# Designs tried in a protein design run: peptides against a protein of PDB entry 8PQO. Part 89

Target 1, 252 residues: chain A of PDB entry 8PQO
Amino acid sequence: VLLKEYRVILPVSVDEYQVGQLYSVAEASKNETGGGEGVEVLVNEPYEKDGEKGQYTHKIYHLQSKVPTFVRMLAPEGALNIHEKAWNAYPYCRTVITNEYMKEDFLIKIETWHKPDLGTQENVHKLEPEAWKHVEAVYIDIADRSQVLSKDYKAEEDPAKFKSIKTGRGPLGPNWKQELVNQKDCPYMCAYKLVTVKFKWWGLQNKVENFIHKQERRLFTNFHRQLFCWLDKWVDLTMDDIRRMEEETKRQ

## One batch from the design tools (peptide; made by RFdiffusion4, then SolubleMPNN)

Design b1_p16_5_s2 (from b1_p16_5, 11 letters changed)
Fold by OpenDDE base, seed 3:
Structure b1_p16_5_s2 (fold): chain B 252 residues (1-252), chain A 16 residues (1-16)
Amino acid sequence: as target 1 above (252 residues)
Amino acid sequence: SLEAALRYIQLDSLMR
């Protein structure tokens, strides 16, 4: 098991982020060809548990068309089905990813708290001390180009180049986080993403767990760079606007 | 949901 807490600081408010996240997910999905292929939605309903209220979704990702033919032909039943269970109770979110074949030997869990701070809270997910001491805190700086793979880099998604016309935010220089403290009119938040990865297969555990973390970090980095650079597209939208957009997309 | 996120995970890299 490998645990890391990714802390993504953004020059947006927690309330703004709720809209921006949903918009950016939708926008990113449009940019990906075949992204919705093989996705089965089993459950999509409101939930209430232990004072937590939100939306619960259960999806299955059928990966048969995403792997080479020989892998598909040799794969055991259920091996290419990924289950995603998600609890969205913003500002808290939890996603659990499992595989039918691997069962308890495979787990990706992502728990996110969105807080109006600069990533200074320790153990925001309230882990036991023994567990928390094994968590690596990883700060993601969306303005740091060195954290972006060359193949992922796009100038139009570079926070160091982007200037928001509507808000005046950006571009984000090397010391943008320090300067943010002096900008009383600029909101900020941190997404605390506790990522738990378990791949219990002898000889491959460390390799796969580290690989998954590397991919998650890459994803979080790229996504939030997009989110910020698309600020002018979503900052004036309301949650009602987003809901309407989602409903319209479902009807198409 | 990580639906959009999963598209950024290079599945082919998992098979290498």
Scores: peptide ipSAE 0.032, ipTM 0.719, DockQ to the pose 0.108
Fold by OpenDDE base, seed 5:
Structure b1_p16_5_s2 (fold): chain B 252 residues (1-252), chain A 16 residues (1-16)
Amino acid sequence: as target 1 above (252 residues)
Amino acid sequence: SLEAALRYIQLDSLMR
């Protein structure tokens, strides 16, 4: 088991982020050719549990079309079916990813708190001390180009170059986080993303767990760079606007 | 979401 807490600082408010995240997910998905293929939605309903209120989704990702033919032919039954259970109770979110074949030997859990701070809270997910001491805190700086793979880099998605016309935010220089503290009119937040990865296969555990974390970090970095650089596209949208957009997308 | 993650995950390398 490998645990890391990724902390993503953004010059947006917690309320703004709710809109921006949903918009950016939708926008990014539209730009990809392979989006939505092999996805089965089993459950999509509101839930209320232990004071937590939000939306619950259960999806199955059938990966047969996403892997080479020889892998598909050799894969055990259920090995290419991934279950995603998600509880979205913004500003808290939880996602649990499992596999039919691996059962208890495979788990990806992502728990996120969105807080109006600069990533200074320790153990925001309230883990037991013994568990928390094994968690590595990883800060993602969306302005740091060195954290971006060359193949992922786009100038139009570079926070160090982007200037928001609508809000005046950006570009983000090397000391943008410190400068933000002195800007009373600029909101800020941190997404605390606790990622738990378990892959119990002798000889491959560390390799696979580290690989998954590497991909998650890459995803979080690129996504939040996009979210910020698309600020002018979503900052004036309301949650009702987002809901309408989602409904329109479902009809297509 | 997993769908978003799959855009960045190299499945071919994972399955090797």
Scores: peptide ipSAE 0.030, ipTM 0.707, DockQ to the pose 0.100
Fold by OpenDDE base, seed 1:
Structure b1_p16_5_s2 (fold): chain B 252 residues (1-252), chain A 16 residues (1-16)
Amino acid sequence: as target 1 above (252 residues)
Amino acid sequence: SLEAALRYIQLDSLMR
C-alpha cells in the first residue's frame, strides 16, 4: 500500500473551484477521443451518512475497447471491468476504484478536501497517527513547468503565461504562492487529495503502485493547469449554469 | 493503455 497526499494550491476560492472543476472536466472530456464508451452507470443518487450529504455514484468502466487487442484477448474474466464508487459531498469527495478480477488485491482510493488555505493543514483527512506518518505530502505547483511532461505541455495551458482578463489573476511567477498571501483581493484554496493505492501482487506491488501514483500526479497537475488557464471561461458561471450545460449535453 | 484508462475514469467520475 502506498499513500500520498497531493496538495494543489490554486488562486481561486473553494466556491469558484466547484464551478471550475465541473466545467474543466466537461471540457477536457470533450477533447478526449473515445471517452464515454463502455461506461455503465449503476447508481446515481443522493446520500446522507455520518453527517456527510452529497451524491453517490456507482459506475462500471468496461475497458475492453480501451486496451490493445492482445491485452483484451489475454485478459482473464473481469480483469477489464473497473468499478468506481464515488461520494461527492463538495467540498469533500471520495472515490474508490476496484477491479472484479483482483478483488481485494487492488484498490485506488482518492479522498479530497477542498480548504480555503495554502496547503498548511496536516492530516486533514484525520488518519490515525500511525497511518499518517506513512503518508508523503506532495505539493503540486501548477506554475512549475518542470512538473509537466513535454508531451503534455501547451502554452495556452501554462499558468506562468496566462493572465485572466476577468479577474486579473496570473501570470503565476516563481513566487506566486508567497505573493498571494499579501494579496487580500485574490482568493486561494488547496485541494488535499489523499491517494491510497494498493496492488497486492508479489514482485509487482511497488512498481504498479508507484506507476499509478505517477499517473495520478500527472493528471492532477495537468487538470489544474487547465482549470486555472480556463478561468475566464467559467468564473462567471454559476452552478445553475453548469447544470444547464450538462443537461443540454445530455440532450444532444 | 492503463494511463489512458485512468485519465478516462477520473474525467468521467467528476462529470457526474
Scores: peptide ipSAE 0.039, ipTM 0.718, DockQ to the pose 0.369; fails the geometry check
Fold by OpenDDE base, seed 2:
Structure b1_p16_5_s2 (fold): chain B 252 residues (1-252), chain A 16 residues (1-16)
Amino acid sequence: as target 1 above (252 residues)
Amino acid sequence: SLEAALRYIQLDSLMR
């Protein structure tokens, strides 16, 4: 088991982020070819549990068409079906990913708190001390180009180049996070993403767990760079606007 | 959204 807490600081408010996240997810999905292919939505309903109120989704990702033929032919039954259960109770979110074949031997859990701070809270997810000491805190700097793979880099998604016309935010210089403290007119938040990865397979645990974390970090980095650089596209939208957009997308 | 995350996971690299 490998645990890391990714802390993504953004020059947006927690309230803004809710809109921006939904917009950016939708936009990113549109931009990616093959998005949604092999995705089965089993459940999509509101939930209320233990004072937490939000939306619950259960999706199955059927990867049979997304893997090479030889992998598909050799894959055990259920090995190419990934279940994603998600509880979205913003500002808290939880996603649990499992596999039918691996059962308890495979788990990806992503728990996110969105807080109006600069990533200074320790153990925001309230882990037991023994567990918390094993968590690596990883700070993602969306302005740091060195954290972006060359193949992922796009100038139009570079926070160090982007200037928001509507808000005046950006570009983000090397010391942008430190400067936020002195900019009273610029809101900020941190997404605390605790990622738990378990891959219990002899000889492959560390390799696969580290690989998954690397991919998650890559995803978080790219996504939030996009979110910020798309600020002018979503900052004036309301949640109602987003809901309408989602409904329109479903009809297409 | 983890769905977005999964789209970027290079599963092919895991299987090679």
Scores: peptide ipSAE 0.033, ipTM 0.719, DockQ to the pose 0.097

Design b1_p16_5_s3 (from b1_p16_5, 13 letters changed)
Fold by OpenDDE base, seed 5:
Structure b1_p16_5_s3 (fold): chain B 252 residues (1-252), chain A 16 residues (1-16)
Amino acid sequence: as target 1 above (252 residues)
Amino acid sequence: SLKAALHYIKLDALTK
């Protein structure tokens, strides 16, 4: 088991992020899969459990058409079906990723708190001390180009170049986080993402767990760079606007 | 339709 807490600081408010996240997820989904190719939505309903209230989704990602033929031919039944269960009780969210074939031997859990701070809170997820001491805190700087793979880099998604016309935010210089403290008119937040990765295959555990963390970090980095650079596209939208957009997309 | 429009963690980005 490998735990890391990724802290993503953004020059947006917690309230703004709720809209921006949903918009950016929808936009990125369209760009990558054409609106959900290979994704099956099993459940999408409100939930209430243990004092937590929000929206629950259960999705299956069918990877059969996304892998090489030789992998598909050799893959055991269920091995290419990834289940994503998500509990969205914003500003708290939880996502659990499992695989039909590996069952308890594979788990990716992502628990996120969105806080109006600069990533200074320790153990925001309230882990036991023994567990918390094994968690590595990883800061993601969306303005730091060195954290982006060359193949992922796009100039139009570079926070160090982007200037929001609607809000005046950006571009984000090397010391943007420190300067943000002195900018009274610019809101900020941190997404605290506790990522738990389990891969219980002897000899491959460390390699695969580290690999998955690298991919998660990559996804978080690229996504939040997009979210910020798309600020002018979503900052004036309401939650009702987002809901209408989602419904329109579902009808296609 | 069972087609998804939202992916909380953009898992689909790893499926191509």
Scores: peptide ipSAE 0.041, ipTM 0.695, DockQ to the pose 0.140; fails the geometry check
Fold by OpenDDE base, seed 3:
Structure b1_p16_5_s3 (fold): chain B 252 residues (1-252), chain A 16 residues (1-16)
Amino acid sequence: as target 1 above (252 residues)
Amino acid sequence: SLKAALHYIKLDALTK
């Protein structure tokens, strides 16, 4: 098991992020998959448990069409089906990813707290001390181009180049986080993303767990760069607007 | 050709 807490600082408020995240997820989904290829939504309903209330989703990602033919033919039944269960009780979110074939031997858990700070809270997910000491804190700087793979880089998604017309935020220079402290009118937040990865196959655990973390970090980095650079597209939207957009997308 | 998917309340976004 490998645990890391990714801390993503953004020059937006927690309330703004709620809208921006939903918009950016929808937009990114459109750009990458065309709107639902190989995805089966089993459940999408409100939930309430232990004082936590939000939206629960259960999706299956069928990867059969996304792997080579020989892999598909040789893969055990269920090996290419990934289940994602997500609890969105913003500002707290939890996602659990499992595989039908590997069962208990595979787990990706992503727990996120969105806080109006600069990533200074320790153990925001309230782990036991013994567990917390094994968590690596990883800061993601959306303005740092060196954290972006060359093949992922797009100038239109570069926070160091983007200037928001509607808010005046950006571009983000090398010391943008420090400068935020002196800008009383610019909101900020941190997404604390505790990622737990388990791949319990002897000889492959470390390799696969590290690989998954690398991919998650890459995902978080690229996504939040997009989120910020798309600020002018979503900052004036309301949650009602987002809900309407989601309904319209579902009907297509 | 395995791509990472965007998580949470997503449609089905994948990362290259």
Scores: peptide ipSAE 0.064, ipTM 0.711, DockQ to the pose 0.224; fails the geometry check
Fold by OpenDDE base, seed 4:
Structure b1_p16_5_s3 (fold): chain B 252 residues (1-252), chain A 16 residues (1-16)
Amino acid sequence: as target 1 above (252 residues)
Amino acid sequence: SLKAALHYIKLDALTK
């Protein structure tokens, strides 16, 4: 098991982020090649549990058509079905990813707290001390180009170049976080993303767990760079606007 | 894949 807490600081408010995240997910999904083939939505309903109130979703990703024929032919039953369960009680979110074949031997859990701070809180997810001492804190700087793979880099998604016309935020220089503290009119937040990865296969555990973390970090970095650079597209939207856009997309 | 990972975020962010 490998745990890391990714801390993403953004020059937006927690309330703004709620809209921006939904918009950016939708936008990013549209920009991706391929379609929604192989995605089955089993559940999408409100939930209430232990004082947590939000939306619960259960999706299955059927990868049979997404892998080469030889992989499909050799794959054990259930190996190409990935279950994704998500609890969105913003500003708290949790996603659990499992596989039918690997069962308890495979887990990806992403738990996120969105806080109006600069990533200074320790153990925001309230882990036991013994567990917390094994968590590596990783800061993601959306303005740091060196954290972006060359193949992922786009100038229009570079926070170091982008300036929001509507808000005046950006571009984000090397010391943008420090400067942000002195800008009383600019909101800020941190997404604390605790990622738990378990891949219990002898000889492959560490390799795969580290690989998955690398991919998650890459995703978080690119996504939040997009989120910020798309600020002018979503900052004036309401949650109702987002819902309307989602419904319109579903009808297409 | 990156696309699959985007779905993870989508589900995390999905509200009522």
Scores: peptide ipSAE 0.042, ipTM 0.727, DockQ to the pose 0.193; fails the geometry check
Fold by OpenDDE base, seed 1:
Structure b1_p16_5_s3 (fold): chain B 252 residues (1-252), chain A 16 residues (1-16)
Amino acid sequence: as target 1 above (252 residues)
Amino acid sequence: SLKAALHYIKLDALTK
């Protein structure tokens, strides 16, 4: 098991992020897949548990069409079906990813707290001390180009170049986080993303767990760079606007 | 839909 807490600081408010995240997910999804191919939605309903209220979703990702034919033919039953269970109680979110074939030997859990701070809280997810001491804190700086793979870099998604016309935020210089403390008019937040990866196969555990973390970090970095650079597209939208956009996308 | 699933993990992008 490998645990890391990714801390993403953004020059937006927690309330703004709720809209921006949903918009950016929708936009990024269109760019990557052009739709929802291979995704089956089993459950999408409100939930209430232990004082937590939100939306629960259960989805299956069928990867059979996403792998080469020879892999599909040799894959064990259930090996190419990924289950995603998500509890969205913003500003708290939890996602659990499992596989039908590996069962308890495979787990990806992503727990996120969105806080109006600069990533200074320790153990925001309230882990036991013994567990917390094994968590690596990883700071993602969306303005740091060195954290972006060359193949992923786009100038129009570079926070170091972007200037928001509607809000006046950006561009983000090398010391933007330090300067943000002195800018009373600019809101800020941190997304604390605790990622738990379990891959219990002898000889492959460390390699696969590290690989998954590498992919998650890459995803978080690119996504939040997009979210910030798309600020002028979503900052004036309401949650009702987002809901309408989602409904329109489902009809396509 | 893939839109809701991509909140934290772009599985389609990771498999390609």
Scores: peptide ipSAE 0.057, ipTM 0.709, DockQ to the pose 0.149; fails the geometry check

Design b1_p16_5_s4 (from b1_p16_5, 12 letters changed)
Fold by OpenDDE base, seed 1:
Structure b1_p16_5_s4 (fold): chain B 252 residues (1-252), chain A 16 residues (1-16)
Amino acid sequence: as target 1 above (252 residues)
Amino acid sequence: SLKNALHYIQLSSLMR
């Protein structure tokens, strides 16, 4: 098991982020050709449990069409079916990813708290001390070009170049986080993403767990760069606007 | 990557 807490600091408020995240996910999904193929939504309902209230979703990703033919032919039954259970109780979110074939030998859990701070809270997910001592805190700086793969880099999604016309935020210089503390008019937040990866196969555990973390980090980095650089597209939208856009997308 | 697409799809469907 490998645990890392990714801390993504953004020059947006927690309330703004709720809209921005939804918009950016929708936009990113539209840009991914064939990404929606093989997705089965089993459950999409409100939930209330242990003082947590939000939306629960259960999806199956059927990867048979997404993998090379030779992988599909060699894959055991259930190996290409990924279950994703998600609890969205913003500002808290939890996602649990499992596989039918690997069962308890495979887990990806992503737990996110969105807090109006600069990533300074320790153990925001309230882990036991013994578990917390094994968590690596990883700061993602959306302005740091060195954290972005060349193949993922787009100039229009570079926070170090982008300036929001609507809010005046950006571009984000090397010391943007320090400068933010002195800018009373600029809101900020941190997304604390505790990622738990379990791949319980002897000889492959460390390799696969580290690989998955690398992919998650890449995803979080690119996504939040997009979210910030798309600020002018979503900052004036309400949650009702987002819901309307989603309904319109369902009708197409 | 497939994983990136999956997460985006998941997040998009949480909005519905």
Scores: peptide ipSAE 0.065, ipTM 0.739, DockQ to the pose 0.252; fails the geometry check
Fold by OpenDDE base, seed 3:
Structure b1_p16_5_s4 (fold): chain B 252 residues (1-252), chain A 16 residues (1-16)
Amino acid sequence: as target 1 above (252 residues)
Amino acid sequence: SLKNALHYIQLSSLMR
């Protein structure tokens, strides 16, 4: 098991982020060719548990069409089905990813708290001290080009070049986080993403767990760069606007 | 929910 807490600081409010996240996911999905193929939605309903209220979703990603034919032919039953269970109780979110074949030997859990701070809270997910001491805190700086793979880099998604016309935010220079403290009119938040990766297969555990973390970090980095650079597209939208957009997308 | 699309995108991109 490998645990890391990714802390993503953004020059947006927690309330703004709720809209921006949903918009950016929708936009990113549109840009992916075949992004809806092989997705089965089993459950999409409101939930209430232990004072937590939100939306619960259960999806299956069927990867049979996404792997080479020889892999598909040799894969055990259920090996190419990924289950995603998600609890969205913003500002708290939890996602659990499992595989039918691997069962308890494979887990990706992503728990996110969105807080109106600069990533300074320790153990925001309230882990036991013994567990918390094994968590690596990883800061993601969306303005740092060195954290972006060359193949992922787009100038139009570079926070160091983007300036929001609607809000005046950006471009984000090398010291943008320090400067943010002096900008009383600019909101900020941190997404605390505790990522738990379990891949219990002898000889491959460390390799696969580290690989998954590397991919998650890459995803979080690219996504939040997009989210910020798309600020002018979503900052004036309401949650009702987002809901309408989601409904329209479901009808297509 | 659109939030789940992030991981699908990531998984699909890795398989390409």
Scores: peptide ipSAE 0.068, ipTM 0.741, DockQ to the pose 0.123; fails the geometry check
Fold by OpenDDE base, seed 4:
Structure b1_p16_5_s4 (fold): chain B 252 residues (1-252), chain A 16 residues (1-16)
Amino acid sequence: as target 1 above (252 residues)
Amino acid sequence: SLKNALHYIQLSSLMR
């Protein structure tokens, strides 16, 4: 098991982020070719548990058409079905990813707290001390180009170049986080993403767990760069506007 | 990538 807490600081408020995240996910999903193929939504309903109220979703990603033929032919039954269970109780979110074949031997859990701070809270997910000592804290700087793979880099998604016309935020220079503290009119938040990865195959555990973390970090980095650079597209939208956009997208 | 697409869908499902 490998645990890391990714801390993503953004020059947006927690309330703004709720809209921006929904917009950016919808936009990113549209841009991904075939991203919606093989997705089965089993459950999409409100939930209430232990004082947490939100939306619960259970999706199956059928990867049979997304892998090479030789992988499909060699894959055991259920190995290409990925289950995603998600609890959205913003500002808290939890996602659990499992596989039908691997069962207890595979888990990806992503738990996110969105807080109006600069990533300074320790153990925001309230882990036991013994568990917390094994968590690596990883800061993602959306303005740091060196954290972005060349193949993922787009100038229009570079926070170091982007300036919001609507809000005046950006571009984010090398010391943008320190400067933010002195800018009373600019909101800020941190997304604390605790990622738990378990892959219990002897000889492959560390390799696969580290690989998954690398992919998660890449995803979080790219996503939040997009979210910020798309600020002018979503900052004036309401949650109702987002819901309408999602419904329109489903009909296409 | 497929993983990015899957997670973007995840994030969208979390926000509904």
Scores: peptide ipSAE 0.059, ipTM 0.743, DockQ to the pose 0.308; fails the geometry check
Fold by OpenDDE base, seed 2:
Structure b1_p16_5_s4 (fold): chain B 252 residues (1-252), chain A 16 residues (1-16)
Amino acid sequence: as target 1 above (252 residues)
Amino acid sequence: SLKNALHYIQLSSLMR
């Protein structure tokens, strides 16, 4: 098991982020060719549990059409079906990813708290002290180009170049996070993303767990760079606007 | 959900 807490600081408010996140997910999904292929939505309903109120989704990702033929032929039954259960109770979110074949030997859990701070809270997910000692805190700097793979880099999604016309935010210089403290008019937040990865297979645990974390980090980095650089597209949208956009996306 | 789309994108990007 490998645990890391990714802390993504953004020059947006927690309330703004709710809109921006949904917009950016929808937009990113549209931009990906083959989006939605092999995705089965089993459940999509509101939930209320233990004082948490939000939206619950259960999706199955059928990867049979997405892997090479030889992989498909060699894959055990259920190995190419990934279940994703998600509880979205913003500002808290939880996602649990499992595989039918691996069962308890495979888990990706992503728990996110969105807080109006600069990533300074320790153990925001309230882990047991012994468990918390094993968590690596990883700071993602959306302005740091060195954290972006060359193949993922786009100038139009570079926070160090982008300036929001509507808000005046950006570009984000090397010391932008430190400067936020002095900019009373610029809201900020941190997404605390606790990622738990378990891959129990002899000889491959560490390799696969680290690989998954690397991919998650990549995803979080790219996504939040997009979210910021798309600020002018979503900052004036309401949640109702987002809901309409989501419905339109489902029809495509 | 947001996370679902992100993971789908992630999985699709990993497979390309």
Scores: peptide ipSAE 0.064, ipTM 0.741, DockQ to the pose 0.125; fails the geometry check

